# Peptides against a protein of PDB entry 6B4J: the designs that were tried, part 276

Target 1, 315 residues: chain A of PDB entry 6B4J
Amino acid sequence: DITMQWYQQLQDASMQCVLTFEGLTNSKDSQAKKIKMDLQKAATIPVSQISTIAGSKLKEIFDKIHSLLSGKPVQSGGRSVSVTLNPQGLDFVQYKLAEKFVKQGEEEVASHHEAAFPIAVVASGIWELHPRVGDLILAHLHKKCPYSVPFYPTFKEGMALEDYQRMLGYQVKDSKVEQQDNFLKRMSGMIRLYAAIIQLRWPYGNRQEIHPHGLNHGWRWLAQILNMEPLSDVTATLLFDFLEVCGNALMKQYQVQFWKMLILIKEDYFPRIEAITSSGQMGSFIRLKQFLEKCLQHKDIPVPKGFLTSSFWRS

## One batch from the design tools (peptide; made by RFdiffusion4, then SolubleMPNN)

Design b1_p30_3_s4 (from b1_p30_3, 10 letters changed)
Fold by OpenDDE base, seed 5:
Structure b1_p30_3_s4 (fold): chain B 315 residues (1-315), chain A 30 residues (1-30)
Amino acid sequence: as target 1 above (315 residues)
Amino acid sequence: PPPDFTLKEPTEEEKEQVKKRNEALEQVRK
């Protein structure tokens, strides 16, 4: 399966990245520990500062991240920090930065859906300049949210239930599995972030360049989801999240072909979702159904709430 | 433009896998 090969390649690359900076992470030297912490803060704090408040602040954050990844010194925690302070510094920063972007999807976007757009536009812009960060974003995203690939992990013979739960993206701590609502909330945040990344370009970059992971991947994701039998509650939830965030962009890009796909979702895929949906899980399906039927009725998909406008970039 | 999208009919194996996944998920939710 080509999709699974792609998944595995990204996971392998991510694992290899971890191995490359193991010297930095496992060092007992006090100076190396200091460098590690400084680099980690320099990579992650700017991402946590991303907000919907002002485009100028977003540019400052972007410039700081880009400078760090470019080997330039940046100010972090009152100190000058550079990836050149350690041979594994760049790999470590790229990994931690990518991890942090996905974590913002998992946490911030999960709680505040509008946050997807400012995070995504920075991630997209950084990805354009630093492709390895993009690959690592995908690796982290795919690991935490298999549905972003998409694939549904299989319960293998002899597998422990907890291990299968983790493969499905559930958090399992002290033999307690995450509640379904919290799980779906985290998955929603990550899918929404992904749906935002694939449609956004950093406005101060070279727009003549091809998006490193653009809307064609959105089409691919939809096609793959629809060609898989739905997973109860999960598929309906994430399909809604995806369409709400990037449906307008896909409509503009693919026009008639996208509308044909939406019709097929309504006519052929909804019955499949409904057939596997229990009465207690109908809420997610109803939300998806209502959204899509409204879009078909109006022959329009609204611009998502929180979409960055020209006025945002002038602030 | 992307090619025309066509939904495939699920295989019996795919249906069985869905059933197994849903059963497993139900166990997770209890």
Scores: peptide ipSAE 0.153, ipTM 0.799, DockQ to the pose 0.741; fails the geometry check
Fold by OpenDDE base, seed 1:
Structure b1_p30_3_s4 (fold): chain B 315 residues (1-315), chain A 30 residues (1-30)
Amino acid sequence: as target 1 above (315 residues)
Amino acid sequence: PPPDFTLKEPTEEEKEQVKKRNEALEQVRK
């Protein structure tokens, strides 16, 4: 399976990255520990500062992240911090930055869907300049949300229930699995972030270049999801999240072919979802159905709420 | 643009795997 091969390649690259900075992360030296913490803060704090407030502030954040990744010193926590402070500093920062972007999907976007767009445009712009960060974003995303690949993990014979739960993306703490609503909320946030990344370009970059992970991956994701039998509650939820965020962009890009896909979803795929949907899960399916039927009726997919406008970039 | 998309028909084995997965998920959710 080409999709699973790609998944595994990204996971392997991520694991190798962790091994490359093991010396920094495992050091017992007080100075090395300080450097590690400074680098971690320098990588993650700017991402946490991303907001929908002003384009100028977003540019400052982008420039700071790019400077850090470029080996330039940046101000963090009242100190000058550079990846050159340790031979493994760059690898560590790239990994932690990518992890933080995905975490913002999991937490911030999960709670505030509109936050996907400013986070995604920064992530896309950084990915364009630093491809390794993009690969690590995918690796972290895929690990936390296998549905972003997409694939549905299988419960193998002899597997512990908790291990299967974790493979599915559930958080398990003290032998307690998270509630379904919280799980879906986190998965939704990550899918929405991904759907935003694949359609957004940093406006101050070289826009003549091809998007490093563009809408063609959106088409691929949909094609793969639709050729998988639906998972109860999950498929309906994430398909809605994806289409709400990037459906307008896919419509503009693929036009007639995309509308044909939406018709197939309604006519052929909805019955498959409904067949495996319990009465308690019908809400997710109804939401998807209503959204798609409205789009087909109006022959339009709305621009998602929170989409960055020209006025945002002038602020 | 990409070619016209068509849904694949699932095999009976794939349908059974999905059924088992969904059943397992119900157990996990209890």
Scores: peptide ipSAE 0.104, ipTM 0.763, DockQ to the pose 0.690
Fold by OpenDDE base, seed 2:
Structure b1_p30_3_s4 (fold): chain B 315 residues (1-315), chain A 30 residues (1-30)
Amino acid sequence: as target 1 above (315 residues)
Amino acid sequence: PPPDFTLKEPTEEEKEQVKKRNEALEQVRK
């Protein structure tokens, strides 16, 4: 399966990256520990500062991240920090930066859906300039949210239930599995972030170049999800999240072909979701159904709330 | 534009896998 091969290649690349900076990570030297901490902060703090407040601040954050990845010194915690402080510094920073972007999907976007857009536009712009960061974003995303690939992990014979739950993206702590609502909230955040990344371009970059991971991957994702049997509650939730965030962009890009896909979802896929949905889980399905039926009725998909406008970039 | 998209009919194996997965998840939700 080409999708599973792609998944595995990204995971292997991520694992190799971890091995590459293991010397920095496992060092007992006080100076190396200090460098590690400084680099980690320099990589992650700017991402945490991303907000919906002003385009000018977003540009400052982008420029800082790009400078760090370019080997230039940046100010972090009152100190000058550079990836050149250690031979493994660049690999470490790329990994931690990518991890942090996905973490913002899992936490910030999960709690505030509108946060997807400013995070995604920075991630997209950094990905365009630093392809390895993009691959690592995918690797982290795929590991935490297999539905972003998409695939459903298989429960193999002899597998512990807890291990299977972890493969499905659930957090298991002290033999207690995460509640379904919290799980879906985290998965939603990551899918919404992904749906935003594939449609957004950094406005100060070279827009004449092809998006490194554009809307064609959105079409691919939808096609793959629809060719999979639905998972109770999960499929309806994430399909809604995806369409709410990038449905307008897909409509504009693929036009008639996208509308045919939406009709097919309503006519052929909804019955499959409904057949596996219990009465207690109907909320997610109803939300998806109402959204899609409204879009079909109006022959329009709304621009998502929080979408970045020209006025945002002038602020 | 992308080619026309068509849904495939699920195989019996796929249906069974989904059933098992949903059953496993339901046990965890209790």
Scores: peptide ipSAE 0.101, ipTM 0.764, DockQ to the pose 0.744
Fold by OpenDDE base, seed 4:
Structure b1_p30_3_s4 (fold): chain B 315 residues (1-315), chain A 30 residues (1-30)
Amino acid sequence: as target 1 above (315 residues)
Amino acid sequence: PPPDFTLKEPTEEEKEQVKKRNEALEQVRK
């Protein structure tokens, strides 16, 4: 399966990256530990500072991340930090940066959906300049949210339920499984971030270049999801999240073909979702149904709330 | 533009796997 091969290749690349910087992460040397912590902060703090406040501040954050990845010294925690401080510094920073972007999807976007757009535009711009960071973003995203691939892990015979739950993206701590609402919230955040990344370009880059992971992957994602039998609650939730965030962009890009897909979702896929949806889970399905029916009725998909405007970039 | 999209019919194995997933999800939800 081509999708599973792609998934595995990204996971292998991520694993190889971890092995590459193992010397830095496992060092008992005080100086190496200091460098590690400085690099980790330099990679992650700028991402946590991303906000919807001003385009100028977003540009400053982008420039700082790009400078760090380019081997230039950056100020972090009152110190000059560079990936050149350790031979494994660049690999470590790329990995931690990618991890942090996905974590912002999992946490920040999960709680504040509008945060997807400023995070995504920075991630997209960094990905354009640093393809390895993009691959690592996908690897982290796929690991935490298999639905972003998409694939549904197989419950193999003899597998422990907890292990299967982890494969499905649930957090299991002290033999306690994450509550369904929290799970869906995290998955929603990651899918929304992904849906934003595939449509956004950094406005100060070379726009003549092809998006490194563009809307064609959005079409692919939809096609793959629709060719899979739905999971109760999960499919309806994530399909809504995806369409709410990137439906407008897909509509503009694929026009009539996209509308045909929406009709097919309504006519052929909704019955499949409904058939596996219990009365207690109908909320997610109803939300999806109402959204899609409204879009079909109006022959329009709204621009998502939080989408970055020209005025944002002038601020 | 991409080619016209057509839904595939699921295999019986896929249906069974989905059933198992849904059962697992219900256990988590309880």
Scores: peptide ipSAE 0.118, ipTM 0.792, DockQ to the pose 0.859; fails the geometry check

Design b1_p30_4_s1 (from b1_p30_4, 18 letters changed)
Fold by OpenDDE base, seed 2:
Formats: structure tokens, sequence, C-alpha cells
Structure b1_p30_4_s1 (fold): chain B 315 residues (1-315), chain A 30 residues (1-30)
């Protein structure tokens, strides 16, 4: 399976990256620990500062992240920090930065859907300049949300239930699995972030270049999801999230083919979702149904709430 | 690292093509 091979290669690359900076992470030396902390803060704090407030602020954040990844010193916590402070500094920063972008999907976007767009445009722009960060974003994203690949992890003989739950993307703490609503909320945030990344380009970059992970991957994701048996509640939830965020962009790119895909969802796929939807899960199903019916009726997919406008970039 | 990244790029391209074909097969009846 090419999809599973791809997924495994990403995970292997991520693991290899971790191994490359083990010296920094496992060092007992006080100076190395300090460097690690400074680099981690320098990588992650700018991402946490991303907001919908002003385009100028977003550019400043982008420039800071890019400077750090380019080996230039940046100010963090009142100190000058550079990846050159340690031979493993760049690998560490790339990994932690990528991890933080995905965490913002899992946390910030999960709670505030509009936050997907400013986070995604920075991530996309950084990915164009630093491809390894992009691969690591995918690695982190797909590991936390296998549905973003998409695939559904299967239980294997001899596997612990908790390990299977973790593979499915659930958080398990003290032998307690997270509640389904919290799980879906986190998955939604990550899918929305992904859907935003694949359609957005940093406006100050070379936009003539091909997107490193563009809408063709969105089209692939949609096709693959529809070729899979639906999962209870999960499929309806994430399909809605995905289409709400990138449906307009897919419509513009794929035109008639996109509309055929929507008809397929309504006519062929809905009955399959409905068949596995319990009375307590009808909310996600109804939301998806209403969205698609509205879109088909109006022959339009609305621009998602929070989409970055020209006025945003002039602010 | 560069070799690994290039391999990942190639795999992504293959995935895009497979996805395109899959989509075409799904919607051919419409």
Amino acid sequence: as target 1 above (315 residues)
Amino acid sequence: MEKEMEELRKQRELLEEEGKKLAEELIKKF
C-alpha cells in the first residue's frame, strides 16, 4: 500500500531526526540544557504568538522563524539565540517547530477554527523555504491524526488496548482514554489546519513556484476517504471540517469534478455514514448533510470564516 | 538527509497521481 509506505517513511524520517539531536536532548551538561531550552523557546514561542490581529505582526513572526532556521541569531527571552549554538541545534529546532505547528492545530484551532488560517499560512511559507520542516509537520500531524493520511489503524494480535487507542489518536493518561468529544475536537483542529495549509501560500514568497504540498493532496485525501468505509462519528465530523475549510479552494481548482464528488458524497456515501450513525451521533451527520445540501443547492462553497483577506495583509 | 527528502518528494507525487486516478474512478458515473 503506497499510502502506508508513505506514512511509514515519514515516521522513519521523524524518528531519525530525533536520533540526530539525542546528544542535545540527553545531555546532562548544564550549558547544553540551557541551549536546549533556549532553542525550544525560540522555536515555539513565535508560533504561539500567531494571531488573526494583523498581517504585519504575522510577517514579523514569519521573519523571526525564518531567521532562526537560517542560522541567524534571534532574540528570545531577552537573549540572543542561534541554532549554531549546538551542532544539533538546527535539527532540534526544525523538529520542535514542526511539532508546535501541529500542536496549534490540536489545541488552538480545535477551540478557535479561524486560527487555522494564520497558522497555516506561516507553516506553508516556512515549508517553502525549509522543506524538512514540512516533512516533519506531516510526520507529527499524521501520527497524531491518522485520519489526515488517511488510514484507520487496525488492532493487531497481542497489542495492548491502550496502544491501539493511542494509534487511533486518543490520549490515554493513567489508563483512562479521553472522551470522544475531546478526541474529535482535537482531530477536527488538526484536519482544519491541514486543509488550510494545502491551499495557502505565503504572500511574500515566490508564488510562481509549486506549492510543496498543495490542493492535489487535498483531492487525494478526499478521494481516499470516500473509498474507505466510514467510521462512526469520525468520518462525518472530519469530512465536514475538511470541506468547510478547503471546499471553496477545491471547487475553484477542480470545478465540475469537484461537484461530481459532492454529488457522490450525497447520493452514495451518506447512506453508508447513516447506517453506522447512532442516535447520539446524529449531530455530526446532520451538520455534514446540511452543509452539502446547501452547497449543492446554491452551487457554491462559501469562503471559510477566518480566511485571510487583502485587508488583513495591509494591516 | 537530502536523499531522504527527495525520496519523500517522489512518494508524495506518486500519492497525488494515485489520488487523482481514484477520484476519477469514483466520479466516472456522474
Scores: peptide ipSAE 0.493, ipTM 0.914, DockQ to the pose 0.816; fails the geometry check
Fold by OpenDDE base, seed 5:
Structure b1_p30_4_s1 (fold): chain B 315 residues (1-315), chain A 30 residues (1-30)
Amino acid sequence: as target 1 above (315 residues)
Amino acid sequence: MEKEMEELRKQRELLEEEGKKLAEELIKKF
């Protein structure tokens, strides 16, 4: 399957990246350890500072990340930090930055859905200038949320249950698997972040260039999801999350084709979701149902809450 | 109703083909 080949290529690239900077990460030298920590902080702290407060602050964060990735010195923790401090510094920073973006989906967006947009617009803008960061974002995203590919991991003979659970995206700590609600919350956050990334462009970049991973990938994702048998609770949850975040953008881009897809979801796919939905999982099902019915009735998909407006960028 | 459902299935298949084409383009980046 070509989608699985793409998945594997991204994972291989991510693994090769880790191997490339292994010298930096495994060094016992005190200076190397200091450099590693400084680079890690420089890569991750700006991402954690992303907020919905002001466009000007977001620009400052973007500029700092871009400067770091460009080999320029940046101030972090009261120190001047540069990827040039170590030969593996750039690879390490790109990897950690990408990892952090996905973690913000998993944690911040999971808890505050509106946070998807400011995080996503920075991620998109950085991806445009630094394609390797984008590939690493996908690699991290796909590993944590296979449903973002999408695929459903299968149990293989001889596999430990815990390993299978981890492949499905569950956190397993001390032989305790994550609760379903927490799992779905994290998956939702990552899908929402992805749905935001594919539709947003950094407003201070060259908008004449094609989005490095644009709405066409949203269309692909939907197409792939619709051609998979639904997974209990997961499919209804993530399909809703995706459509709520990028449905308006897809509607504008694909117009009549989008509405045909939405009808297909309602009339063909939704009954298949219903057939596998238990009484305890009706929440996600009902939410998707209500969303689809409302959108079809009004012939409109609302702009998602938290979408960045012109007023945000003037702040 | 059966004809309508068949048409919807055909539309799903077309969407899958479009998705596969896009995936092929993604693989070419490596």
Scores: peptide ipSAE 0.114, ipTM 0.727, DockQ to the pose 0.064
Fold by OpenDDE base, seed 3:
Structure b1_p30_4_s1 (fold): chain B 315 residues (1-315), chain A 30 residues (1-30)
Amino acid sequence: as target 1 above (315 residues)
Amino acid sequence: MEKEMEELRKQRELLEEEGKKLAEELIKKF
């Protein structure tokens, strides 16, 4: 299966990246440890500073990240930091940066859905200039949220239950599995971030070029989901999250085809979701149903809350 | 690394085309 091959290749690339900078991460040398920590902070702190407050501040953050990835020195923690301080510095920073973007989906976007857009536009812009960061974003995203691929991990004979739970995206700590509500919240955040990335372009880049991972991948994701047997609670939740964030963009891009897809979801796919939905899980199903019914009735999908406007970029 | 990235790019393009075809088949009845 081409989707699974793509998934595995991204994971392999990510693993190879880790091996490349293993010397830096495993070093017992005090100077190497210092460099590692400085690089890690330089990569991750700017991402944590992303907000919806002002477009000018977002540009400053972008420029700082791009400068770091370009081998230029940046100020971090009161020190000058550069990826050139260690031969594995660039690979390490790319990996940690990508990891942090996905982590912001998992945590910040999960709690504040509107945060998806400023994070996503920076990620998209960095991806355009640094394709390896984009591939690593996908690798981290897919590992934490297999539903973003999409695929539903299956239990295999001889597999430990905890390992299966982790493959499904659950956190397992001290033999305690994450609660379903927290799991779905994290998955929602990551899907919302992904849905934002595929539709946004950094406004100060070369927008005439093709998006490195654009709406066509969103269309593919949607088609793949609808060709899979739904997973209880998960499919209804993430399908809603995806369509709420990028449905308006898909509508504009695919027009009549998009509306036919929504009709397909409502008429053909909903019965399949309903058939596997328990009484305690009806909330996610009902939310999706109501959303689609409203969109079909009004023949419109609203622009998502938090979408970046021209006024944001003038601030 | 460059070869790997190029292969990933090609795979993404193939996935896009496959997704397009899959979507077309899904919505054909509507």
Scores: peptide ipSAE 0.395, ipTM 0.886, DockQ to the pose 0.800; fails the geometry check
Fold by OpenDDE base, seed 1:
Structure b1_p30_4_s1 (fold): chain B 315 residues (1-315), chain A 30 residues (1-30)
Amino acid sequence: as target 1 above (315 residues)
Amino acid sequence: MEKEMEELRKQRELLEEEGKKLAEELIKKF
């Protein structure tokens, strides 16, 4: 399967990256530990500062991240920090930065859906300038949320239950598996972030260039999801999240084909979702149903709440 | 690293094409 082969190659690339900076991460030297922590903070703090407040502030954050990745010194925690402080510094920063973007999907976007857009536009812009960061974003995203690939991990003979649960994207702590609602919330955040990334371009870059991971990947994701058996609660939840965030963009790009896909979802795929939906899971199903019915009735997909407007960039 | 990135790029392009074909197959009845 081409999808699984690609997924495995992404994971292999991510693992190779980790091995590349292992010397920095495993060092017992006090100076190396300090450098590691400084680099980690320099990579992650700017991402945590991303907000919906002002476009000017977002630009400052972008410029700081780009400067760091470009080997320039940046101020972090009152110190001058550069990836040149260690030969493995760049690889480490790229990995940690990518990890942090995905973590913001998992945590911030999960709780505040509108946060997807400012995070995603920075991630997209950084990806254009630093393609390796983009590949690492995908690696982290797809590992934490297999449904973003999409695929459903399967239980294999001899596998520990906890390992299977982790493969499915659940957090398992002290032999306790995460509650389904918390799991879905995190998955939703990551899918929403992904759906935002594939449609957004950094406005101060070369927008004439092709998006490094554009809406064609969204179209692929949608087609692949619909070619899979639905998973209880998960499929309805994530399909809604995806379409709410990038449905308008897909509509504009694919036009008639997009509407045919929506009709397919309503007429052919809904019965399959319904067949596996329990009474306790009807909320996600109903939400998707209402969304699709409204969109088909109005012949429009609304621009998602939190979408960055021209006024945002002038602020 | 460059070779790996190029291979990933090529595979993404293949995935896009596969997705396009899959979508066409799914919606052909409409």
Scores: peptide ipSAE 0.498, ipTM 0.916, DockQ to the pose 0.807; fails the geometry check

